# Peptides against a protein of PDB entry 2AKA: the designs that were tried, part 13

Target 1, 299 residues: chain A of PDB entry 2AKA
Amino acid sequence: MEDLIPLVNRLQDAFSAIGQNADLDLPQIAVVGGQSAGKSSVLENFVGRDFLPRGSGIVTRRPLVLQLVNSTTEYAEFLHCKGKKFTDFEEVRLEIEAETDRVTGTNKGISPVPINLRVYSPHVLNLTLVDLPGMTKVPVGDQPPDIEFQIRDMLMQFVTKENCLILAVSPANSDLANSDALKIAKEVDPQGQRTIGVITKLDLMDEGTDARDVLENKLLPLRRGYIGVVNRSQKDIDGKKDITAALAAERKFFLSHPSYRHLADRMGTPYLQKVLNQQLTNHIRDTLPGLRNKLQSQL

## One batch from the design tools (peptide; aimed at target 1 L11)

Design b1_p12_1_s4 (made by RFdiffusion4, then SolubleMPNN; from b1_p12_1 with A3E E10T)
Fold by OpenDDE base, seed 2:
Structure b1_p12_1_s4 (fold): chain B 299 residues (1-299), chain A 12 residues (1-12)
Amino acid sequence: as target 1 above (299 residues)
Amino acid sequence: SAEVEAALATLP
């Protein structure tokens, strides 16, 4: 079976090189969520490495096109510095920060110009995600007072596209009815056809509360359902807790929790990665004929 | 562009 995800990656790279990224409705998954919802941790858990910028406030300030490619070797490459292989993922983090600052300046502004990062790893499935700036209400540092609206406008450029799937990341320890991710998803996908729910911070819920009804797709039904995950705590990240150990702890969490045990085989980061790979592959298969026809009509 | 045409040629 032809690898459809790498095929779309080549299209993404070609269109990025000519500056036409904004005009193409490529089959993709946009990652949306509030600040501190756990988006970066979900993406890092797929790679098994710490490589995304960290900090308070808006961390992602440009769209990050993250192309995961299953490979026997582990390294990263940026489209803006072709031929440079990064094997140290701290250097990957530093390059994201430097390339972000090069375009946005020091004022922590945002830019719609994507960073294209490809990660080769034996630990990943083929998967492309577009990490988008976290939704915020409060400007930080020298950010403009309208930064909330600038972020929303940027997100809308992606999530309004018909071929865009939406990975809506919501923390369980916050009111899900107030989830910024689910709000924006419902605005552009009112029937829940393009949205995949991710529920983070299930381990941080108050005693006697659970997200069972959400995870069972009973409370706010999405056609593509919900997947619960348990990310490393900030203490675990600061302590350099191994992601493999964290994934084992996540599995143990779901298996041992009375409310989630029956769902445990359909929860956790490895299952999420598998589902996203399958859903993206199927979505590409369904959309590619129409995309081909559109592109051929423009030649 | 030649790059886009080349990418399109790889589509099934």
Scores: peptide ipSAE 0.083, ipTM 0.815, DockQ to the pose 0.703
OpenDDE base, seeds 1, 3, 4, 5: peptide ipSAE 0.075, 0.078, 0.069, 0.076; ipTM 0.810, 0.812, 0.798, 0.809

Design b1_p12_2 (made by RFdiffusion4)
Pose (drawn by RFdiffusion4):
Structure b1_p12_2 (pose): chain A 299 residues (1-299), chain P 12 residues (1-12)
Amino acid sequence: as target 1 above (299 residues)
Amino acid sequence: LLDEINSILDSF
C-alpha cells in the first residue's frame, strides 16, 4: 500500500515535539554509521542534490527525519518552516545549519530535537529515514569531551527500540568486522533480524581485494542483507551535482567489476531505494495493526 | 494529543 509510509510520516510529524519517551516505538529506519562511512553521500544520491551540511567530523547534530516522496515536481519543506517551499537545495542545507545552531549552544554539540525535512522529487521513491549523528572517537571539534558517549547514547535511544529498523552504513575500504555501525547494530540486534547493511566506497578498496563475501551475505550474515553503492561524483557545466551521470557511473562500476557483475542488479542506489521502500512498507504493515492501542498506553 | 493521533489513524 502506497499509503503506509505517508501514514507513519504524519505520526512522525505529530511526535516531533514530544520529548524522549522510551516506550514510544514507531516503525521507522534509523541511519547509523561511523563518521568515515560516507552516509551523507548515500542520502544525497537518493535526492540527487547536495543538501546536507558540510564540515569536518559531524554532519548531523540533530536527528534528521528525512521523508522522501516521489513527485513530478521537485521541492523541500521543513515542519519548522510552515508553508515555505524550498526549491534551491543550497538553501535547504543552509536552513539545516541555521536551525541546528539555533538549538545547539556550542556550535559543535548535539541535540535530540529532530529536524523534519520532507523532499518531493522525481529522483526518489517514497521512503523515510531518520539520519543520526555519525560515530567517532577523538572528540576533535570544540566541546564536549564525552561527545563520543553523547552520540552513542542518542543512537541507543533510537535503535534499542524494537520497531526501529537499522540502516548500518560501513565503508568497504576498512575492516568491516570493526565497523562501528555493524557493531552497535549487533549490540541491540544480536540475531541480525532488523539491520540492513550498506557498504559504501566499494571503488576505493585496495587493488586485488573485494567485498564479495560480505555483499553475498556470507561473511557477516544479516537476514535483510547488504547492498553496495559507490559515489562516483559527476558535476555538470555549472559545477553542481549531476545525479543521472553519477548513477550511470555507479552502474558501469558494478557491471564491469569482475567480483560484482553477477550481483549488479542487486547493487546501487536505485536498488537500495527500492529495497528500503519495500522493507519499510512491509514493516509498517506488520506493526500498524497493534499500533493505535499500544500508543494510547505508552503516551 | 490522543485526539490528534486517533484522527490520523482514522484517516487510514

Design b1_p12_2_s1 (made by RFdiffusion4, then SolubleMPNN; from b1_p12_2, 4 letters changed)
Fold by OpenDDE base, seed 4:
Structure b1_p12_2_s1 (fold): chain B 299 residues (1-299), chain A 12 residues (1-12)
Amino acid sequence: as target 1 above (299 residues)
Amino acid sequence: LLEEIDAILDSL
């Protein structure tokens, strides 16, 4: 079963090379959430490296197909520059920025054309995620006034697909009833069958408040449940705080928090990674026969 | 790719 994710990775690479036919819904996980919801931090925590563009406003401007592959070696490869191995993750960040700007120009516009990045690491489980632009209401810089709708339309191209799982990233320090991630997920997955909830910023909640009911799947039930995580602060990111140390702090947070202690073994980034690996693997297994039939019919 | 899919499906 461990080979299912790599198989789908090969399919993704092949379809990206030929131009994705809209009719081939590959089993995948799309990452959705508002700006500053913590999406990029979750992905970087999986890799254990800082490698995603950072900044204010819309930072992710193209879909990033992030293929994590467990390996004895650590390096990254882009589909658009095959054969180049990146061992410096700062160079990975710069390549994402350069490749984004090459397609979108300097206006900070968006493009639906994905960037395919594969990361080999001993610290990852096999997992493929599609990082999507953060939902926003306010254009920044030279962005078009309709950028909100452009982002939504782009997200809808992914999340409406039957074989797309949705990683809905919501900050706990904001009203979850107003979560952009949960709103879009509920729009396209009203039964909560394809949505996995991630609750970030649990450490930034007001004193005397907690997200226990959400994490226990009691408030806004999802079939696949919720997983809480604690990301590095912006100060920690700017200070290049080690992600491994941050993951240890996350574990300590859950274990020491009165409201979350009983959930601690089902919380945190390592658990999230494991759950996503398992859910994606199972989802691939369930969808692969149908995908095979679709592929055969197109030949 | 179809052959790979078939091989995997056969192994399940």
Scores: peptide ipSAE 0.047, ipTM 0.733, DockQ to the pose 0.192
OpenDDE base, seeds 1, 2, 3, 5: peptide ipSAE 0.038, 0.037, 0.038, 0.037; ipTM 0.752, 0.753, 0.753, 0.717; seed 5 fails the geometry check

Design b1_p12_2_s2 (made by RFdiffusion4, then SolubleMPNN; from b1_p12_2, 5 letters changed)
Fold by OpenDDE base, seed 5:
Structure b1_p12_2_s2 (fold): chain B 299 residues (1-299), chain A 12 residues (1-12)
Amino acid sequence: as target 1 above (299 residues)
Amino acid sequence: LWEEIDAILDSL
């Protein structure tokens, strides 16, 4: 069976080249969550590299179409600079920052125009994700006072599409009822049919508390369920803790935790990658016939 | 670009 994810990647690239990305209901996964919810850390854990912009405030300011491709080689390519292979992932980060600033200016503004990044790696499954700006209520620096609404409007352009799956990233150390990710997901997917819950910061929960009921899909049921992950702490990032070591620590966390040990085989970043690959593949298979008919009618 | 899109669609 032909890999369906690479096929959709070619469609994404072709449509990006003609500037029609916003109007196409391509089968995709949009990543949503509040500021500092751990979205970028989840994506970096998939790649096994530090390559996303970091900092306080709104870090992701344009949609990032991240195309992961399983390969024997490790390198990155941008659609806006075809033919340039990046093997240094620090240069990948710098290119994202430069390309973001080129369009948005230096005022930390946002733009709905995607950046398309493809990463080839032996450590990834075929997977495409759209990383979206973190939801925030407080403008920082020279951001416009309506930045909250601009971000919301940008997210809505993706998550309202019927063929868009939603990866809702929520931190466990905050009230789930107040999760920005789950709020926006419930607004556009009230039956929880398109939403996959990711619970981060499970290692930062108060002593004597756990997210077991959430992870068991008992508190706010999603058809596609919840997956818990443990990202590197800021101390681990600053200390240059290897992502491989972080993944081993994540596995150990779930296995050793009394509330999560029975779920450990259905938790963690490697399991999340597998689930997303399978769900995206199945979603593409289900949506491609309708998409083909729609595209053929417009041609 | 449309030819490329058509080629991709024909491969579906």
Scores: peptide ipSAE 0.070, ipTM 0.758, DockQ to the pose 0.554
OpenDDE base, seeds 1, 2, 3, 4: peptide ipSAE 0.056, 0.051, 0.032, 0.034; ipTM 0.744, 0.752, 0.732, 0.710

Design b1_p12_2_s3 (made by RFdiffusion4, then SolubleMPNN; from b1_p12_2, 4 letters changed)
Fold by OpenDDE base, seed 5:
Structure b1_p12_2_s3 (fold): chain B 299 residues (1-299), chain A 12 residues (1-12)
Amino acid sequence: as target 1 above (299 residues)
Amino acid sequence: LWSEIDSIFDSF
């Protein structure tokens, strides 16, 4: 049987070509979280490359449909420039920035029109994610005063869909009860059926505190549970610490931490990638028959 | 386009 994730990728590409992406309830995973929650770092850790825009404030300003495809070769392709293979991931970053600015202008506005990026790599599992703008309450620069609501409205276009899984990314060094990601997930998925929790910045928690109760699914229960990850620090990024070395440090963190050692085999970026691949594959299997019937009824 | 979509579903 063909891999189901690449099959849905072909559907996504076909629907993108006709401008219907926003209205289709395709099986997908939407990534949600506050600004600086660590979403971009999680995605880059899956790829093993620095390729997402970085900076202060709202960095992701359009939905990014990130299609990871396991391959013997490593390169990226954009749907808007078919046939161009990117092997330099700095050029991938620049293309995301340029394509974002082309639609939103220089005012750091947002647009609901997706960017479709496919990454072929031997280091990835088949996985499709929709990276969404980080939730914010404070307009910066020349952003419109209602930017918070514009972001929320954009997120709602994805997360309200029944076939959308939600990857809720929350930093551990903030009050998790006030997590923007968990709040929006609870609003649209009150029973916690579609939400996967990711807890970042576990290494930045105050001494004597831990997120054990959250990671054990005791504080805010999700059917699909929580996975803790440790991203590179800003110092590690500035020091050009390799993602491979960061993944080894993440494993060491969980194994050596008294509160997380017993969970270590169900934590970290590699485990998260595996879980997301499995969850998405199963979700596609369950939803595609219904999607086919819906499409046939619209003909 | 519909033929392409159908071909994708038929490959499932």
Scores: peptide ipSAE 0.116, ipTM 0.787, DockQ to the pose 0.604
OpenDDE base, seeds 1, 2, 3, 4: peptide ipSAE 0.098, 0.106, 0.094, 0.082; ipTM 0.771, 0.780, 0.762, 0.760

Design b1_p12_2_s4 (made by RFdiffusion4, then SolubleMPNN; from b1_p12_2, 4 letters changed)
Fold by OpenDDE base, seed 3:
Structure b1_p12_2_s4 (fold): chain B 299 residues (1-299), chain A 12 residues (1-12)
Amino acid sequence: as target 1 above (299 residues)
Amino acid sequence: LWDKIDSILDSL
């Protein structure tokens, strides 16, 4: 069963090489959310490394196809620089930034052309995610005035595909009814069949408020439910707080919180990673027969 | 590239 994700990764790499990524309905998980919703932090917590671009504004400016592969060794490889093994994850960050700027220029524009990154690690489950640019309403710096619509159009290229699962990342410290992630998910998945909800920033909610009804799937029901996570604060990131220590603090948060204690075994980053691995594997199994027939008819 | 895709599909 675990071999299905690597199989789809090989297909994804082959299709990326021919520029047809937008036209193929490969079984995948697209990560969507507003700017600063915590998408990049969730992905870094899976790897246990700081390796994604950081900053103010739109940081992810190209789709990042992140292929996590369980391995005895820890290193990264890019599809655009085959044969180069990265063992320093700071060099991985710099390569993402350089490859982004090579295509988009220095104006902080966006491009729909994916970056394909494979990470081998003993700390990951087999999992492929497509990190997408954060939805924003306000152009920053030299961004085009229509950047909001450009991002929306880019997201729609992924999330409209029938075989695309949607990881909708929403912060708990904002009105969930106004979540950009859940809005776009509801538009393309009105029955909530393809959407997995992630609720971040549960530790940043106002005193006397909680997201219990959301996490119990009572407020905005999704068939695949919601998983709460606690990411490192910006202060913790700047202070280079260890991700392992952050994961322990996340577990402690759920266990100690009166509103979440009963959910604690179905919350947190490790549980999210497990659920995504299982859901992606099952989704691949269900979609591969139809995909094979479709691809064979095009050959 | 198509030969590679075929090889992957045959492994399904």
Scores: peptide ipSAE 0.061, ipTM 0.744, DockQ to the pose 0.568
OpenDDE base, seeds 1, 2, 4, 5: peptide ipSAE 0.028, 0.057, 0.026, 0.048; ipTM 0.681, 0.741, 0.686, 0.721

Design b1_p12_3 (made by RFdiffusion4)
Pose (drawn by RFdiffusion4):
Structure b1_p12_3 (pose): chain A 299 residues (1-299), chain P 12 residues (1-12)
Amino acid sequence: as target 1 above (299 residues)
Amino acid sequence: LDSLLELIEELE
């Protein structure tokens, strides 16, 4: 049903101003990743426009509830900017930065208050993700020293919930067994039943190595599987993001890599969007029947 | 469904 994701989108809007309540548990996807995993590039490739804050270290300092709606037209709206229509995605980036600074005292700390961004685009399938601060060790920023723990604690508030699907994002050019995202997913989902794996930067692996065993779901098995992507950034004449060319380059990569050509139809951003739309829809279908009664008891 | 929609309106 094309209606389930929009229905939950209304619930997320309604609960955006309701503070943390460990018992409230909406069906949704939380995006979890180490700071080096490239999780912003995954989201920007869904949208086809650069729109997320840039900077060293942390990009998301407040949970970003990103609601992507397939549309013939292309624009964005924030729940906190009633009625305004953003058509220039640079302004979208600037609003994310401004609304975040409006809330965060230190210009580098974090807050649990969400920013609710809805994007209408021909480049997206109906899909909703909650992007969360990336994980890191060295608090190299400017306050606070326990920032690693504040981020982990915020992530745990989301992903310890049973209805929260986990999109664990890990770079292929690292030790995947040591992935911060997969490790935290294991701490709360030991059976791997509600974690979807994303492997980025496949084109950056060392010469003569590949990630076939993980992509084939053999090395670090997850029931919902892994999906590989690459960010082969292409810019148009004006120096701006060209998503059609970037997606073609990604498709060429998987078709031409001897380790991945047999999986190409199950890799890449378009396929990832399809998978997330499908899994999120089925998950909502599964959880909606008991939802109304359960919410009343938990509020 | 209608009761869930009403709840949503009350929360808003």

Design b1_p12_3_s1 (made by RFdiffusion4, then SolubleMPNN; from b1_p12_3, 4 letters changed)
Fold by OpenDDE base, seed 4:
Structure b1_p12_3_s1 (fold): chain B 299 residues (1-299), chain A 12 residues (1-12)
Amino acid sequence: as target 1 above (299 residues)
Amino acid sequence: LQGLLELIEQLK
C-alpha cells in the first residue's frame, strides 16, 4: 500500500490546481487557536525551523496547507512556484508573507485561498496540517470591524467538514473554559470525535496550578485526548534560540514537573508529531473509501 | 475528477 499521507498530498495539490477544494472533503487536520495560543510555534517545532510569519495580532491570514515529508534532504517548496527549492527558511517566511500580501493587499485582510507549502526534512514525520488564522476579537490596522467573523467563517469552511480533524491549540495559562480553539471545536464537534487538544504554555502557569486534569482528559474529554507542549518564549524566538535545544528543555520540563512526570512519555512536541502522523494516517484509511465512492458518483 | 479517482485507485 502506498503511503497514505503522500497520496492525500497529491490529491490536495490536484484539488488546488483545479480550484475544487470546496466540494471535496479530503481527510485533513485543521489547526485552530486564538491569537498567541502558540499555534505557529508548534508547527515550527515540527519542522525545527523558524519559517512562519510572526507579529502581534493576526499573523496567519490565509490557510497554510503545510505538508511535512520525511526525506533525506531538507528544503521547502511552494505549489505556486514549483521547482523552486527553498533551503533558507527565512526566505520561506518571506514568501509566505509576500504571497499573503499579494492576495490580501496591505490592509491586513484575510483570504480563504490556501497557500500550499511542502517541507522536506529528515527531521519530520509525514504530516499534513492546515494552519488557519488565529481567532481574534479586535481588529488591527486597516482590518474591517467584522474581521472576527471573517476569520470564524473561514475556519468554519474547514472544521465543519466531516473528514476534517481539528487540532485545537489552547494556552494553559488562560482559562480553558474560554479557549477559542475548544469553543469552536465544541461547536462543530460536540461529541469530541474529531478534535485533538494541544495545551501550550504549561511552563507559564502560576505556581500551585497545573493542567493535569486537562491532560489526563478528565476535565473536557476528547476522544482523541490532549497533548501538552512547551514552546520557546517570545524572547527565545526573538533571540533565535535553537529549536532542538528547546525540545530538549520541553522534555526536561515534563520529566521534572511533579504534576506531569507520569505523563512525560505522552507529552511534548515529538510525541505530538507521532500521534498526529498516526491519527492522520488512520483517518485517511477510514475516509478514502467514502471519498472514492463520492468521486465515482460524480462521473 | 477522473484524474483524482485514478489517484485514489492507486491504493492497494
Scores: peptide ipSAE 0.054, ipTM 0.764, DockQ to the pose 0.124
OpenDDE base, seeds 1, 2, 3, 5: peptide ipSAE 0.040, 0.047, 0.038, 0.050; ipTM 0.754, 0.766, 0.754, 0.767

Design b1_p12_3_s2 (made by RFdiffusion4, then SolubleMPNN; from b1_p12_3, 5 letters changed)
Fold by OpenDDE base, seed 2:
Structure b1_p12_3_s2 (fold): chain B 299 residues (1-299), chain A 12 residues (1-12)
Amino acid sequence: as target 1 above (299 residues)
Amino acid sequence: MQALLELIEQLK
């Protein structure tokens, strides 16, 4: 039997090609979180490349279906420009920006039409994530005053689906009880069955505070638990700090921190990637029989 | 449509 994640990727591509109105609940992971929660940094850390749009405010303005595929080669491909292989990840970033602007215009509006990006790399596990626009409360530029609700409505199109897992990304240096990611997850998954918590910015917490109780799943229990990560600072990004060096620093952070040392083997970006691969694979296995039956009934 | 049918067959 073929790898389950690549199989679902081919289904995703096929449905995108025939029109987005396929009423199909595909097994997937939607990434949700407030603006600046660290979503893009987590995804870039999986690839080991800077390739996502960055900036203040709403950066992701269309859903990005990010298909990571383990391969001996490193390159990216977009579904909207088949046959073009990108080996420069700066060009990948520029293509995302251009394709976003082509559909949304210059007003920094949003569109529910996905961008489909596949990244082949020896440094990734097979993993598909749907990166969604960051939740915001404040319109910027020419954005409509109801942009917050437009974003929420877009997110709800994904996270309300029964076969959608939710990667809820929350910064530790903010009140986790008020996390936009955990709020929306609790709204659509009140029993915490579909939600995986990611806690970013653990290195930016006030001295004498920690997120131990959250990471130990004692404060806001999720069946699938929480994983802490440490991303590059904005200074590190601006200074072009290597992601490999940042991952080593992340490991050192957890091992050296008194509150997290005992959790260190169940923390960090590499562990998160492994867990997501396993959880998605298992989730696909559980949902495929039902999906097959549904597809066959539509023929 | 044909590509979708082939994918469904691979789900068996």
Scores: peptide ipSAE 0.043, ipTM 0.763, DockQ to the pose 0.136
OpenDDE base, seeds 1, 3, 4, 5: peptide ipSAE 0.038, 0.037, 0.038, 0.036; ipTM 0.757, 0.754, 0.753, 0.758

Design b1_p12_3_s3 (made by RFdiffusion4, then SolubleMPNN; from b1_p12_3, 5 letters changed)
Fold by OpenDDE base, seed 1:
Structure b1_p12_3_s3 (fold): chain B 299 residues (1-299), chain A 12 residues (1-12)
Amino acid sequence: as target 1 above (299 residues)
Amino acid sequence: LKELEELIEKLK
């Protein structure tokens, strides 16, 4: 039996080719979070490469369907340029920027048209994520004054779908009650059935504070729970600290922290990747019979 | 559409 995640990837590619991607309730994980919540860093930590656009403001301006595929080789492919294999991940970053600008123009606007990126790597588990634009309140540059609502409307097109799981990314160094990710998740998933919480920036919390109650699922309970991660600091990124060293530092952080040591085996980026692979696989298995029936009735 | 039909047939 073929792996379920690669099977759904082929469905996603086929639907993207016919222009119907936004209307299909495919089993998927949508990544939501405020600007600078750490979404891009979480995705890069899965790949072990710097390949996502960086900067101030809303960096992700189109949905990015990121298909991770375990392979003996390491390369990337875009659906919009089939047959071109990227082995330099800086070129991957540049292609995302160029393809974003091609559709949105120079106004730093947003588009609901996805970019489909597949990454083959020996360092990944099979996993597909839809990275969505970061929620923001302040227009940057020549963005329209209603950009906040445009982003929200785009996110709602994904997260309102019954077969969409929600990866809600929230920074620990901000009030969780003000988390844009958890607010939108609660709006469309009030019982917390489809939401997986990710808590970033645990290393940036004020001295004498911790997120233990959140990570233990005691503050705002989600059926699928919370996973804490530690991303590279901006100083680490600027200093070109490799992701492998960052993952080792993350493990050390959880093991050495008095509030998190007892949770350390259920925290960190490698554990998050395993959980997401399992959750997505199980979710696909549960939804495929209904999806098949729906698709057969439309043919 | 043909590719989609083939993929649907592979769905159990």
Scores: peptide ipSAE 0.050, ipTM 0.771, DockQ to the pose 0.134
OpenDDE base, seeds 2, 3, 4, 5: peptide ipSAE 0.049, 0.045, 0.026, 0.029; ipTM 0.772, 0.764, 0.699, 0.736; seed 4 fails the geometry check

Design b1_p12_3_s4 (made by RFdiffusion4, then SolubleMPNN; from b1_p12_3, 5 letters changed)
Fold by OpenDDE base, seed 5:
Structure b1_p12_3_s4 (fold): chain B 299 residues (1-299), chain A 12 residues (1-12)
Amino acid sequence: as target 1 above (299 residues)
Amino acid sequence: MEELLKLIEELK
């Protein structure tokens, strides 16, 4: 059976080239979370490289269609600059920033126009994610006063689509009942059929507290469950801690933690990547017949 | 448009 994820990637690229991206109900995974929820770190951990914009406030200001492709070589390509192969992931970061600023200006505004980035790597499974701006309530700098609503409206363009799976990223060191990611997911997926929960910052929880009930799917049940991850700390990032070393530390965290040891084989970034690959592949298989019929009727 | 048609045919 042909690799379904690369097939949908080619469809995404073709529709992006004709400007129809926002209205297509393609099988995809939208990544949602509050600011500083650890969303960017999860995506970088899949690639094994630092390549996303960093900073305070709203960092992701356009949707980023991140297409991971298993390959013998490692490089990145943007749809807006076809034929340019990026092997330095700092240049990838700079290109995302430049292409974002080209459309939004320097005022930290947002745009619903996606950036399409493909990363070839021997260290990834085939996986496509749509990274969305982090939810915020407080405008910063020259942001418009309605920036919260602009972000919400942008997210709703993706997460309301029936063929959109939702990767809801929530920090464990905050009240999960107040999770922006889980709130928006529950609004558009009240039965929890399309949502995968990711719990970050498990290593930053107060002593004597844990997220066991959430990870065991007992507190806020999702059909697709929850996966805990441990990202690099800001100290680890500043200290240039390698992502491979961070993944080993994550594994050690789950194995050594009394509350999570029994879940350790169903936790961590490698397991999350595998689950997302499988979920997306199955979701594509289930939605392709309907997608084909829709596309044929529009021709 | 031709590329899109080709991709749709590959979905069979």
Scores: peptide ipSAE 0.072, ipTM 0.801, DockQ to the pose 0.137
OpenDDE base, seeds 1, 2, 3, 4: peptide ipSAE 0.070, 0.071, 0.064, 0.033; ipTM 0.798, 0.800, 0.791, 0.740; seed 4 fails the geometry check

